Peptides against a protein of PDB entry 3NZW. Designs and how they scored, part 52

Target 1, 212 residues: chain A of PDB entry 3NZW
Amino acid sequence: TTTLAFRFQGGIIVAVDSRATAGNWVASQTVKKVIEINPFLLGTMAGGAADCQFWETWLGSQCRLHELREKERISVAAASKILSNLVYQYKGAGLSMGTMICGYTRKEGPTIYYVDSDGTRLKGDIFCVGSGQTFAYGVLDSNYKWDLSVEDALYLGKRSILAAAHRDAYSGGSVNLYHVTEDGWIYHGNHDVGELFWKVKEEEGSFNNVIG
Target 2, 222 residues: chain B of PDB entry 3NZW
Amino acid sequence: QFNPYGDNGGTILGIAGEDFAVLAGDTRNITDYSINSRYEPKVFDCGDNIVMSANGFAADGDALVKRFKNSVKWYHFDHNDKKLSINSAARNIQHLLYGKRFFPYYVHTIIAGLDEDGKGAVYSFDPVGSYEREQCRAGGAAASLIMPFLDNQVNFKNQYEPGTNGKVKKPLKYLSVEEVIKLVRDSFTSATERHIQVGDGLEILIVTKDGVRKEFYELKRD

## One batch from the design tools (peptide; made by RFdiffusion4, then SolubleMPNN)

Design b2_p13_4_s3 (from b2_p13_4, 8 letters changed)
Fold by OpenDDE base, seed 3:
Structure b2_p13_4_s3 (fold): chain B 212 residues (1-212), chain C 222 residues (1-222), chain A 13 residues (1-13)
Amino acid sequence: as target 1 above (212 residues)
Amino acid sequence: as target 2 above (222 residues)
Amino acid sequence: MYFDEPRGSELAT
């Protein structure tokens, strides 16, 4: 798995791969590792698929309950805290979760929290999570600027996941890409790595370790 | 260390068509190298045009299917006999599975039916409740033998239009029920040849808007 | 189960 999220002047970019594995077995190439909690809030999945899928869906329910009770959308801080508190209660039980809660509220602006099953909860501007995270960081950190255009930011997110998909055997399939703004998240498509790789290689002149 | 789980072998396979879906399973039940039964159905009509199979440890599979059937019953009671949609069924099954997250049902679960638009739907589950809608999925003992075949023959993986130098993929299209049944039969006959835990009989449940139809085919009994 | 690989990847059981 490789997931990433970063803040920039235009909001938040979220990009994830779609491969699920069971040891050496590729269980799926089409897993949706972004859970759309509400129109303004996304969760990412790394670790145990069931743990992330179940609890982030549960989180969505909790967020909806908050809206009903408080008559306003839940903050990203509060949403991430709910999840963090939940997984902390299960600490030691064997949950495996590396998640990012990404969203926009008027009070917070664009916000990213990292939450994992070890009990860590971090607010930040840039996170890569998963077995391919270091590969993604290599590309992301090298090209990240706060002042990126939306187009460049989207490409950078996609490109970073592609790099990880290339080098990490546990990452691949496709890139699912999101842009989060004050108006909510926008899905920017599913990009098959098999096609994307060759396109990027040709356009950039990159990936010269592979002969076309 | 005490192991509460067994492995009863077998293989299951789901394929979604345009306006139908199939869920198939062999009828062999084994323990280790011993055949317990040559005809023990493992694919079930659960009502509301949903078929289900949970393959692996048969005791767990049966328990899960029974719980789901009961869930369907109570859904009707609680919601004025509303038909349970396949996507809602999938969510329900997730909760059934994840409810035993720390003592999982040792099964690979597949359900098949029609979505709310009348399109064929197949959902697959891991033992603890992660699920995904797919066009096809193999589960069980010979899943590793069949799934790559399905990738190639259902999803047309690694197939390209002739004369395009591999630049144009074979376009995706739905398969007819006849084509799907052929693929299912070929899958299981092939799996039976190469896996000792697969054989004896093949039961195919076909879901259409008209209901669930069953077909049975003999497999090798060796 | 689809379970975690090193550094938080998703795996299946």
Scores: peptide ipSAE 0.057, ipTM 0.795, DockQ to the pose 0.177; fails the geometry check
Fold by OpenDDE base, seed 2:
Structure b2_p13_4_s3 (fold): chain B 212 residues (1-212), chain C 222 residues (1-222), chain A 13 residues (1-13)
Amino acid sequence: as target 1 above (212 residues)
Amino acid sequence: as target 2 above (222 residues)
Amino acid sequence: MYFDEPRGSELAT
């Protein structure tokens, strides 16, 4: 798995691959590793598929309950804290989760929290999570700027996942791409890694380790 | 050390069509190298036009299917005989599976039916409740033999239009029920040849708007 | 999804 999220002048970019594995077996190439909690809040999934899918869906329910009870949208800080508190209760039980809670509220602005099953909760501007995270960081850190245009930021997110998909055997399938703004998240499509790879290679003159 | 799990072998396969879905399974039940039964059905009509199979450890599979059937019954009691949708069924099964997260059902679960728009639907589950809607899925002993075949023949992976120099992929299209049945039969006959835990019989449940139809075919008995 | 143990699939964290 490779997931990433970063803040920039235009909001938040979220990009993830779609491969699931069981050992050496590719279980799926089409897994949705982003949960759309509400129109302005996203969760990413890495680790155990069931753990992430179950508890992030549960988180969505908790966020909805908050909205109903408090008559206002839940903050990104509060949403991430709910999940963090939950996984802490299961500490030592063997949950496997590496998640990012990404969203926008008027109070907080664009916000990213990292939450994992070890009980870690971190706020930050840039996170890559998964077995391919180091490959993604290599590309992302080399090209990241706060002042990126939306177009360039989207491409950078997509390109970073592509790099990870290329080098990490546990990442691949496709890139799902999101842009989060004050108006909510916008889905920017599913990009097959195979097709994307050749396109990028041709356009950039990159990936010269592969002979076409 | 005591192992609470067994392995009863077998293989299951689901494929979604445009306005139908199929869920198929062999009828062989084994323990170790011994055939317990040559006809033990493992694909079930659960009502509300939902078919289900939980393949792996038969005791766990039977328990899970029984619980789901009971869940369907109670859904009707609680919601004025409302039909359980396939997506809601999938969510319910997730909770059944994840409820035993720390002592899982040792099964690969597949359900098939029609979504609320009348389109064929197949959902597959891991042992602890992760699930995904897909066009096709193989599960069980010979899943690794069948799934690549389905990638190629259902989703047309690695196929290109002739004369395009590999630049145009074969377009995706729905398969007819007849085509799907052919693929299912070819899958299981091939799997039977190469896997000792698959064979004896093939039972296919076909879900359409008119209900569930069953077909049976003999497989090799060796 | 395929499995070799009670634990099903991983997203490779």
Scores: peptide ipSAE 0.033, ipTM 0.794, DockQ to the pose 0.153; fails the geometry check
Fold by OpenDDE base, seed 1:
Parts: structure tokens; sequence; C-alpha cells
Structure b2_p13_4_s3 (fold): chain B 212 residues (1-212), chain C 222 residues (1-222), chain A 13 residues (1-13)
């Protein structure tokens, strides 16, 4: 898995691959590793598929309950804290989760929290999470700047996941891409790695380690 | 040390068509190399046009299916005989599976039916309840033999239009029920040849708007 | 898919 999220002048970019594995077996190439919690809030999934899918869906329910009770959308801080508190209760039980909670509220603005099953909860501007995270960081860190255009930011997110998909055997399938703004998240499509790779290679003149 | 799980072998396969879905399974039940039964159905009509199979450890599979059937029953009681949608069924099954997250049902679960738009739907589950809607999925002993075949023949993976130098992929299209049945039969006959835990019989449940139809085919009995 | 253990699929964190 490779997931990433970063803040920039235009909001938040979220990009994830779609491969699931069971050991050396590719279980799926089409896993949805982004949970759309509400129109302004996303959760990403890395680690155990069921753990992430189950608890982030549960988180969605908790966020909806908050909205109903408080007549206000839950903050990204509070949403991430709910998840963090939950996984912390299971600390030592064997949950495997590496998640990012990304969203926008009026009081917080664009916000990213990293939450994992070890109990870590971090607020930050840039996170890559998964077995391919270091590959993604390599590209992302090299090209990131706050002042990226939306177009460039989207491409950078997509390109970073592509790099990870190329080098990490546990990442691949496709890139799912999101842009989070003050008006909510916008889905920017599913990009098959098999096609995207060659397109990027041709346009950039990159991936010269691959002949073809 | 004690291993609470067995492995009863077998293989299951789901394929979604445009307005139908198929869930198939062999009827062999085996422990190690010993055939327990040559006809032990593992694909079930659970009502509301939902068919289900949980393949792996048969005791767990049967338990899970029974629990789901019971869930369907209570859903009707609680919601004025409302039909359980396939997506809701999938969510329910997730909860059944994840409820045993720390002592999982040792099964690969597939359900098939029609979505609320009348389109064929196949959902697959890992042992602890992650699930995904897919066009096709193989599970069980010979899944590794069949799934690549399905990738190629259902989703047309690695197929390109002739004369395009690999630049144009073969377009995706729905398969007819006849084509799907053929693929299922070919899959299981092939799997039977190469896997000792697959064989004896093939039972195919076909879900359409008109209900669930069953077909049976003999497989090798060696 | 078939799993050799009941853990299921991983997203490879």
Amino acid sequence: as target 1 above (212 residues)
Amino acid sequence: as target 2 above (222 residues)
Amino acid sequence: MYFDEPRGSELAT
C-alpha cells in the first residue's frame, strides 16, 4: 500500500493506490483505500484491510452522529481523536492500521491527521503511509512546495503514488486521487497504473530504467 | 499445539453479468487427501435473491451461512418483510465476520445477486470482513489457479485489440449467461485437473430477476 | 482469493 496526503495553498491532495495483498498473492487491484466519511472528510487505509475498512466506516457513523447531535460537522481533530481513542483501546490486540484523516472545517481549515494502531496521532502537512511510503516521499519531497497550483499538486500526488507502485511490489493497481477544498472533497478519478506509467514515462522522459 | 481450523478444500467462483450473477462451487468436501463427500453443496440460496458461499473450513462456513440466513430472517421481522439489498447484505456479513476478528471464520466468502438497479453483483470477503464488489472472484483451494484465468477472460486483462501494437486494450463488456456458464465450467474442469481438493461435482446458482436457478455438472471423481 | 491464514488481505502498511 501507498497512501499520501499533503496540504498546499489550494487545500489538500489525497492519493492512494488500490492493491491488496495476502502475502505474495495479489488479492485485489481495485481496493478503495479512501473512505468518504462526509463531503468534507476523508479517511485513508493502510495495513489490515478489514481493520481499516471496518473502523473507518464505524468512524463515519460516529461523525454522522456528531453532526446530528451537535448540529455541526465534526472537526478533523475530533474525528481523528475518535479513531485514535478507539484503536488505543485495542492496543496490543493486533489491529493493523495506518490512516490519515483529511478534511476541512471552518475553524480548522484544511487539516490532516495521521492515526495508526500503535496509538500515534499526528497533525501535519505531509504524510505518506504504507509499504511504499518511502518511494512516495522520494518524489513528493523533491517536488513539494506550498505554492503548487491545484493542477501541479494533483499531478504530484498521482506521480508520487506511481513511483511507489513502480518500486513497491505491494502497491499498484490504480491511483485514486482526491482534492479537498473548502467546499469539500473532489474525486479526480481512477488512474490505472498500467496506463499511467507509460503516459508519464513518455511525457516526462522518466522511468528510464524501463525499456519499452 | 492445537489447531482449531480445518481445511475442507473446494473452490468457489462468482461472476457478475449485466442483469444476472453466478455463484458456483464444487461439491467435493475433503480433509487432507481423504474425500469426505463427493456431494456436499457449499453454495446456498439465502433468500431475497442472495446466494452465498463461505469456502475453507466447512464448519466455519456453515456457521457463517446459518448466521446470515438467520440475519435475513430477522431483517424481515424487524423491517416489515423488506427485501435485503445485496449491498446491505454485504455490510451485514462484514459485521458477522469482523465480530470474530480475533478468532476468525476461516473462510473466503462470496455472495452474488442483483443490486438495486437490477445489475449483477458479486461481493467477496476476506476472513475478517473486508469486502469489495467485483465482477468476478474465485475463492478456495484452486482460487490461485482460476483467478488469473478470470482476470483474462472476464476482465480481459492483458488483451489488446489486434493491430494496435498493444496500445488499445480489449474493451470491457458484459458476458452473457451462456458465456459465463462456459467460463465457470472451464474454470472448474481445469482446476479439477490440477488440484486434488477440487472435483466430483459443480453446482452453479444463477441469480436473475426471476429468482435463483441451479445447474449441476459432473466433474472428475478421481 | 484464498488465504493460508485467517488474517485476510493486507494493504501492506
Scores: peptide ipSAE 0.029, ipTM 0.779, DockQ to the pose 0.148; fails the geometry check
Fold by OpenDDE base, seed 4:
Parts: structure tokens; C-alpha cells; sequence
Structure b2_p13_4_s3 (fold): chain B 212 residues (1-212), chain C 222 residues (1-222), chain A 13 residues (1-13)
């Protein structure tokens, strides 16, 4: 898995691959590793598929309950804290989760929290999570600027996942791309890695380690 | 050391069509190198036009299916005989599986039916409850032999339009029930040839708007 | 079980 999220002047970019594996077996190439919690809040999944899918769906329910009780949307801080508290209760039980909670509230603005099954909860501007995270960081860190245009930011997110998909055997399938703004998240499509790779190679003149 | 899990072999396969879905399974049940039964059905009609199979450790599979059937029953009691939708069934099964997260059902689960728009639906589950809706899925002993075949024949992976120099992919299209049945039969006959845990018989459940139909075919009894 | 074996839940920087 490779997931990433970063803040920039235009909001948040979230990009993830779609490969699921069981050892050397490619279980799926079409896994949805972004959970759309509400129109303003996203969760990403890395680690155990069931753990992430189950508990982030559960998180969605908790977020909805918050809205019903408090008559306002839950903050990104609070949503991430709920998840963090939950996984901490299971510390040592064997949950495997590396998640990012990304969203927008009027109070917080665009916000990203990293939450993992070790009990770590971090607020930050840039996170890559998964077996391919270091590959993604290599591209992302080299090209990241706060002042990126939305178009450039979207491309950077997509391109970073592509790099990880290329080098990490456990990442691949497709890139799912999101842009989070004050008006909510916008889905920017599913980009098959096979097609995307050749397109990017041709347009950039990159990936010269591959003949074609 | 004691292992609480067994492996009873077998293989299951689901394929969704436009207005139908199929879930098929062989009828062989084994332990180690011994055939326990040559006809032990593992694909079940669970009501509400939902068919289910949980393949792997048969004791766990049977338990899970029984629990789901019971869940369907209680759903009717609690909701005035409302039909359980396939997506709701999938969510329910996730909870059944994840409820035993720390002592999992050792099974690969597939359900098939029609979605609320009347389109064929197949959902597959890992042992602890992650699930995905797909056009096709193989599970069990010979899943690794069959799934690539399905990628090619159902989802037309690595197929291109003739005369396009590999630049235009073969377009996705739904298969007819007859075509799907052919693929299922070919899958299982092939798997039987190469896997000792697959054989004896093939039972196919076909779900349409008119209900569930069953078909049976002989496989090698080696 | 579907799982990312090498760095499924490693700390992000």
C-alpha cells in the first residue's frame, strides 16, 4: 500500500493506490483505500484491510452521531482522536492500521491527522503511509511547495503514488485521487497504473529504467 | 502444538452478470489426503435471493452460513419481512466475521445476488471481514489457478481490439448466463485437473429476479 | 487476510 495526503494553498490532496495483497498473492487491484466518512472528511487505509475498513466505517458512524448530538460537523481533530482512542484500547491485540484522517472544518481549515495502531496520533502537513511510503516521499518531498496550483498538486499526488507503485511490489492497481476544499472533497478519478505509467513516461521522459 | 483449524479444501467461484449472478462450488470435502465426501454442498441459498459460500475450514464455514441465515431470519422479524439487500447482507457478514477478529473463521466467503437496481452482484470477504464488490471472484484451494483466468475472460484483462496494435483495450461487457456457466465449468474442470482438493461435483447457483436456480455437473472423481 | 506486509502501519514522517 501507498497512501499520501498533503496540505497546500488549495486545500488537501489525497492519493492512494488500490492493491491488496496476501503475502505474494495479489488479492485485489481495485480496493478502495479511501473511506468517504462525510462530504468533508476522508479516511485512508494502510495495513490490515479488515481492520481499517471495519474501524473507519465505525468511525463514520461515530462522526454521524457527533453531528446528531452536537448539531455541527465533527472536527478533524475530534474524529482522529476517536479513532486513536479506539485503537489504543486494542493496543497489543494485533490490529494493523496506518490511517490518515483528512478533512475541512470552518474552525480548523484543511487538516490532516496521522493515526496508527501503535497509538500514534500526529497532526501534519505531509504524510505518506504504507509499504511504499518512502518511494512516495522521494517524489513528493522533491516537488512539494505550499503554493502549488490545484492542478499541479493533483498531479504531484498522483505522480508520487505512481512512483511507489513502480518500486513497491505491494502497491499498484490504480491511483484514486481526491482534492479536499472548504466545499468538501472532490473525487478526481481512478487512474490505472498500467496506463498512467506509460503516459507519464512519455510526457515526462521519466522512468528511463524501463524500456518501451 | 494443537491447531484449531482444519482445511477441507474445495473451491468456490462467483460471477456477476447484468441481471443475474452465479455462485459455484465443488462438492469435494477432504482432510489431508483423504476424501471425506464427494458430495458435500458448500453453496447455499440463504433467502432473499442471496446465495452464500464460506470455503476453507468447513466447520467454520458452516457456522458462519448458519449465523447469516439466522441473521436473515431476525432481519425479517425486526423489519416486517423486509427483503435484505445484498449490500446490507455484505455489511452484516463483515460484522459476523470481524466479531471473531481474534479467533477468525478460517474461510474465504463469497455471496452473490442482485443489487437494488436488479444488477448482478458478487461480494467477497477475507477471513476477518474486509469485503469488496466485484464482477468475479474465486476462493478456496484453486483460487490462484482460477482467478487469473477470470481476470482474462470476465474482465478481459490483457485483451485488445484486433487491428489496434494493442492500443485499444477490449471493451468491458456483461456476459450471458450461458457464457458464464461455460466459464464456470471450464474453470472447475481445469482446477480439478491440477488440484487434489477440487473435484467430484460442481454445483452452480444462479440468481435472477425470478429466484435461485441450481445446476449440477459431474467432475472427475480421482 | 489482506495485508501490507513490509510497512503496513509504520509511522509516517
Amino acid sequence: as target 1 above (212 residues)
Amino acid sequence: as target 2 above (222 residues)
Amino acid sequence: MYFDEPRGSELAT
Scores: peptide ipSAE 0.064, ipTM 0.789, DockQ to the pose 0.088

Design b2_p13_4_s4 (from b2_p13_4, 7 letters changed)
Fold by OpenDDE base, seed 2:
Structure b2_p13_4_s4 (fold): chain B 212 residues (1-212), chain C 222 residues (1-222), chain A 13 residues (1-13)
Amino acid sequence: as target 1 above (212 residues)
Amino acid sequence: as target 2 above (222 residues)
Amino acid sequence: MYFDEPMGSELAT
């Protein structure tokens, strides 16, 4: 798995691959590793598929309950804290989760929290999470600027996941791409890694380790 | 060391069509190298036009299916005989599976039916309740033999339009029920040839708007 | 999803 999220002048970019594995077996190439909690809040998934899917769906329910009770959307800080508190209760039980809670509230602005099954909760501007995270960081860190245009930021997110898919055997399938703004998240499509690879290689003159 | 799990072998697969879905399984039940039964059905009609199979350790599979059937019954009691949708069924099964997260059902679960728009639907589950809607899925002993075949023949992976120099992929299209049945039969006959835990019989449940029908075919008995 | 053991599939970390 490779997931990433970063803040920039235009909001938040979220990009994830779609491969699931069981050992050496490719279980799926089409897994949705982003949960759309509400129109302004996303969760990413890495680790145990069931752990992430179950508890982030549960988180969605908690966020909805908050909205109903408090008559306002939950903050990104509060949403991430709910998840962090939950996984901490299971500390030592063997849950495997690496998640990013990404969203926008009027109070917080664009916000990213990293939450994992160890109970770690971190706020930050840039996170890559998963077995391919180091490959993604290599591309992302080398090209990241706060002042990126939306177009360039979207491309950078997509390109970083592509790099990870190329080098990490546990990442691949497709890139799911999101842009989060004050108006909510916008889905920017599913990009098959096979097609995307050749396109990028041709356009950039990159990936010269592969003969076309 | 005590092992609470058994392995009863077998293989299952689901394929979704445009307005139908198919869930198929062999009827062989084994322990180690011994055939316990040549006809032990493992694909079940659970009501509300939902068919289900949980393949792997048969005791766990049977328990899970019974619990789900009971869940369907209670759903009707609690919601004035409302039909359980396939997506809601999938969510319910996730909770059944994840409820035993720390002592899982040792099964690969597949359900098939029609979604609320009348389109064929197949959902597959891992042992602890991660699930995904897909066009096709193989599970069980010979899943690794069948799934690549389904990738090629249902999802047309690695197929390109002739004369395009590999630049245009074969377009996705729904298969007819007859085509799906052919693929299912070819899958199981091929799997039977190469896997000792698959054979004896093939039972196919076909879900349409008119209900569930069953077909049976003989497989090799060796 | 597929599995090789009682534990489920992974979104590898």
Scores: peptide ipSAE 0.112, ipTM 0.804, DockQ to the pose 0.157
Fold by OpenDDE base, seed 5:
Structure b2_p13_4_s4 (fold): chain B 212 residues (1-212), chain C 222 residues (1-222), chain A 13 residues (1-13)
Amino acid sequence: as target 1 above (212 residues)
Amino acid sequence: as target 2 above (222 residues)
Amino acid sequence: MYFDEPMGSELAT
């Protein structure tokens, strides 16, 4: 798995791969590793698929309950804290989760929290999470600027996941791309790695370790 | 170290069509190298046009299916005989599976039916309840033999339009029920040839708007 | 879907 999220002048970019594996077996190439909690809040999944899917869906329910009770959307801080508190209660039980809670509220603006099953909760501007995270960081960190255009930021997110998909055997399938703004998240499509790789290679003159 | 789980082998396969879905399974039940039964059905009609199979450790599979059937019953009681939708069924099954997260049902679960728009639907689950809607899925002992075949023949993976120099993929399209049945039969006959835990019989449940139909085919009995 | 370490498929972290 490779997931990433970063803040920039235009909001948040979220990009994830779609491969699931069981040992050497590719279980799926089409896994949805982003959970759309509400129109303004996203969760990413890495680690145990069931753990992430179950508890982030549960989180969605908690967020909806908050909205009903408080008559306003839950903050990203509070949403991430709910999840963090939950996994902390299960500490030692064997949950495997590496998640990012990404969203926008009027109070906070665009916000990213990292939450994992070890009980770590971090607020930050840039996170890559998963077995391919180091590959993604290599591309993301080398090209990241706060002042990126939306177009460039989207491309950078997509390109970073592509790099990880190329090098990490446990990442691949496709890139799912999101842009989070004050108006909510926008889905920017599913990009098959098999097609995207060759397109990027041709346009950039990159990936020269592969002969086309 | 004590292992509470058994493995009864077998293989299951789901494929969604445009306005139908199929869920198929062999009827062989085996422990290690010993055939316990040559006809032990593992695909079940659970009502509300939902068919289900939980393949792996048969005791766990049977328990899970029974629990789900009971869930359907209570859903009707609590919601004025409302039909349980396939997506709601999938969510319910997730909770059944994840409820035993720390002592899982050792099964690969697949359900098939029609979604609320009348389109064919197949959902597959891991032992602890992660699930995904897919066009096709193989599970069980010979899943690794069948799934690549389905990738190629259902989802047309690695197929391109002739004369396009590999630039244009074969377009996705729904398969007819007849085409799907052919693929299912070919899948299981092939799997039977290469896997000792698959064989004896093939039972196919076909879900349409008109209900559930069952078909049976003989497999090799070796 | 088959997911992560002990009995499922991994979204590897």
Scores: peptide ipSAE 0.103, ipTM 0.796, DockQ to the pose 0.153; fails the geometry check
Fold by OpenDDE base, seed 1:
Structure b2_p13_4_s4 (fold): chain B 212 residues (1-212), chain C 222 residues (1-222), chain A 13 residues (1-13)
Amino acid sequence: as target 1 above (212 residues)
Amino acid sequence: as target 2 above (222 residues)
Amino acid sequence: MYFDEPMGSELAT
């Protein structure tokens, strides 16, 4: 798995691959690793598929309950804290989760929290999470600037996941891409790695280690 | 050391069509190399036009199916006989599976039916309740033999239009019921040849708007 | 192929 999120002048980019594995077996190439909690809040998934899927769905329910009770959208900080508190209660039980809670509130602005099953909760501007995270960081860190255009930021997110999909055997399938703004998240499509790779290679003149 | 799990072998396969879905399973039940039964159905009509199979450790599979059937019953009681949708069924099954997250049902679960738009739907589950809607899925002993075949024949993976030098993929297209049944039969006959835990009989449940139809075919009995 | 362990599929980390 490779997931990433980063803040920039235009909001937040979220990009994830879509491969699920069971050991050396590719279980799926089409898994959705982003949960759309509400129109302004996303969660990403890495680690145990069921753990992430179950508890982030649960988180979505908790966030909705908050909105119903408080007549206000939950903050990214509070949403991430709910999840963090939950996984901490299960500390040592064997949950495997690496998640990013990404969203926008008027109070916080564009916000990213990293939450994992070890109990870590971090606010930050850039996170890559998964077995391919180091590959993604390599591309992302090399090209990241706060002042990226939306177009360039979207491409950078997509390109970083592509790099990870190329090098990490546990990442692949497709890239799901999101842009989060003050108006909410926008889905920017599913990009098959097989097609995307050749497109990028041709346009950039990159991936010269692969002969077409 | 005590091992609470057994492995009863077998294989299951689900394929969704445009307005139908198929869930098939062999009828062999085995422990190690000893055939316990040559006809032990593992694909079940659970009501509300939902068919289900949980393949692996048969005791766990049966328990899970029974719990789901009971869940369907209670859903009707609580919601004035409202039909349980396939997506809601999938969510329910996730909760059943994840409820035993720390002592899982040792099964690969597949359900099939029609979604609320009348389109074929197949959902597959891992032992602890992660699930995905897919066009096709193989599970069980010979899943590794069958799934690549399904990738090629249902989803047309690695197929390209002739004369395009591999630049144009074969377009996705729904298969007819007849085509799906042929693929299912070919899958199981092939699997039977190469896997000792697959054979004896093939039971296919076909879900349409008109209900669930069952077909049975003999497999090799060696 | 069965899952060797009952933990199923993972989004690998």
Scores: peptide ipSAE 0.035, ipTM 0.766, DockQ to the pose 0.135
Fold by OpenDDE base, seed 3:
Structure b2_p13_4_s4 (fold): chain B 212 residues (1-212), chain C 222 residues (1-222), chain A 13 residues (1-13)
Amino acid sequence: as target 1 above (212 residues)
Amino acid sequence: as target 2 above (222 residues)
Amino acid sequence: MYFDEPMGSELAT
């Protein structure tokens, strides 16, 4: 898995691959590793598929309950804290989760929290999470700047996941791409790695280790 | 070390069509090298046009299916006999599976039915409740033999339009029920030839808007 | 099943 999220002048980019594995077995190439908690809040999934899917769905329910009770959308800080508190209660039980809670509230603006099953909760501007995270960081860090255009930011997110999909055996399938703004998240499509790779290679002149 | 799990073998397969879905399973039940039964059905009609199979450790599979059937019953009680949708069923099954996250049901679960738009739907689950809607899925002993075949024949993976030099993928298209049944039969006959835990009989449940139909085919009994 | 872990939760064959 490779997931990433980063803040920039235009909001948040979230990009994830879609491969699931069981050992050496590719279980799926089409899994959704982003949970759409509400129109303004996303969760990403890395680690145990069931752990992430179950608890982030649960988180969605908790966020909805918050909205009903408080008559206000939950903050990204609070949402991430709910998840963090939950996984911390299971510390030592064997949960495997590496998550990013990404969203926009008027109070916070665009916000990203990293939450993992070890109990770590971090606020930040850039996170890559998963077995391919270092590959993604290599591309992302090399090209990131706050002043990216939305178009360039989307491409950078997509391109970073592609790099990870290329080098990490546990990442691949497709890139699911999101842009989060004050108006909510926008899904920017599913990009098959098989097609995307060749396109990017041709356009950039990159991936020269592969002969077409 | 205490091992509470067994492996009763078998293989299951789900394929979604445009307005139908199929869930198939062999009827062989084994322990190690011994055939316990040549006809032990493992694909079940659970009501509300949902068929289910949980393949692996049969005791766990049976328990899970029974729990789900009970869930369907209670859903009707609590919601004025509302039909349980396939997506809601999938969510329910996730909770059943994940409820035993730390002592999992040792099964690969597949359900099949129609979604709310009348389109064929197949959902597959790992032992702890991760699930995905897919066009096809094989589970069980011979899943590794069948799944690549399904990738090729259902999802047309690695198939390209002739004369395009691999530039144009074969377009996705729904298969007819007859085509799907042929693929299922070919899958299981092939698997039976190469896997000792698959054989004896093939039971196919076909879900359409008109309900669930069952078909049975003999497999090799060796 | 895992999204990034080497060992998935799927059944052993």
Scores: peptide ipSAE 0.181, ipTM 0.785, DockQ to the pose 0.108; fails the geometry check

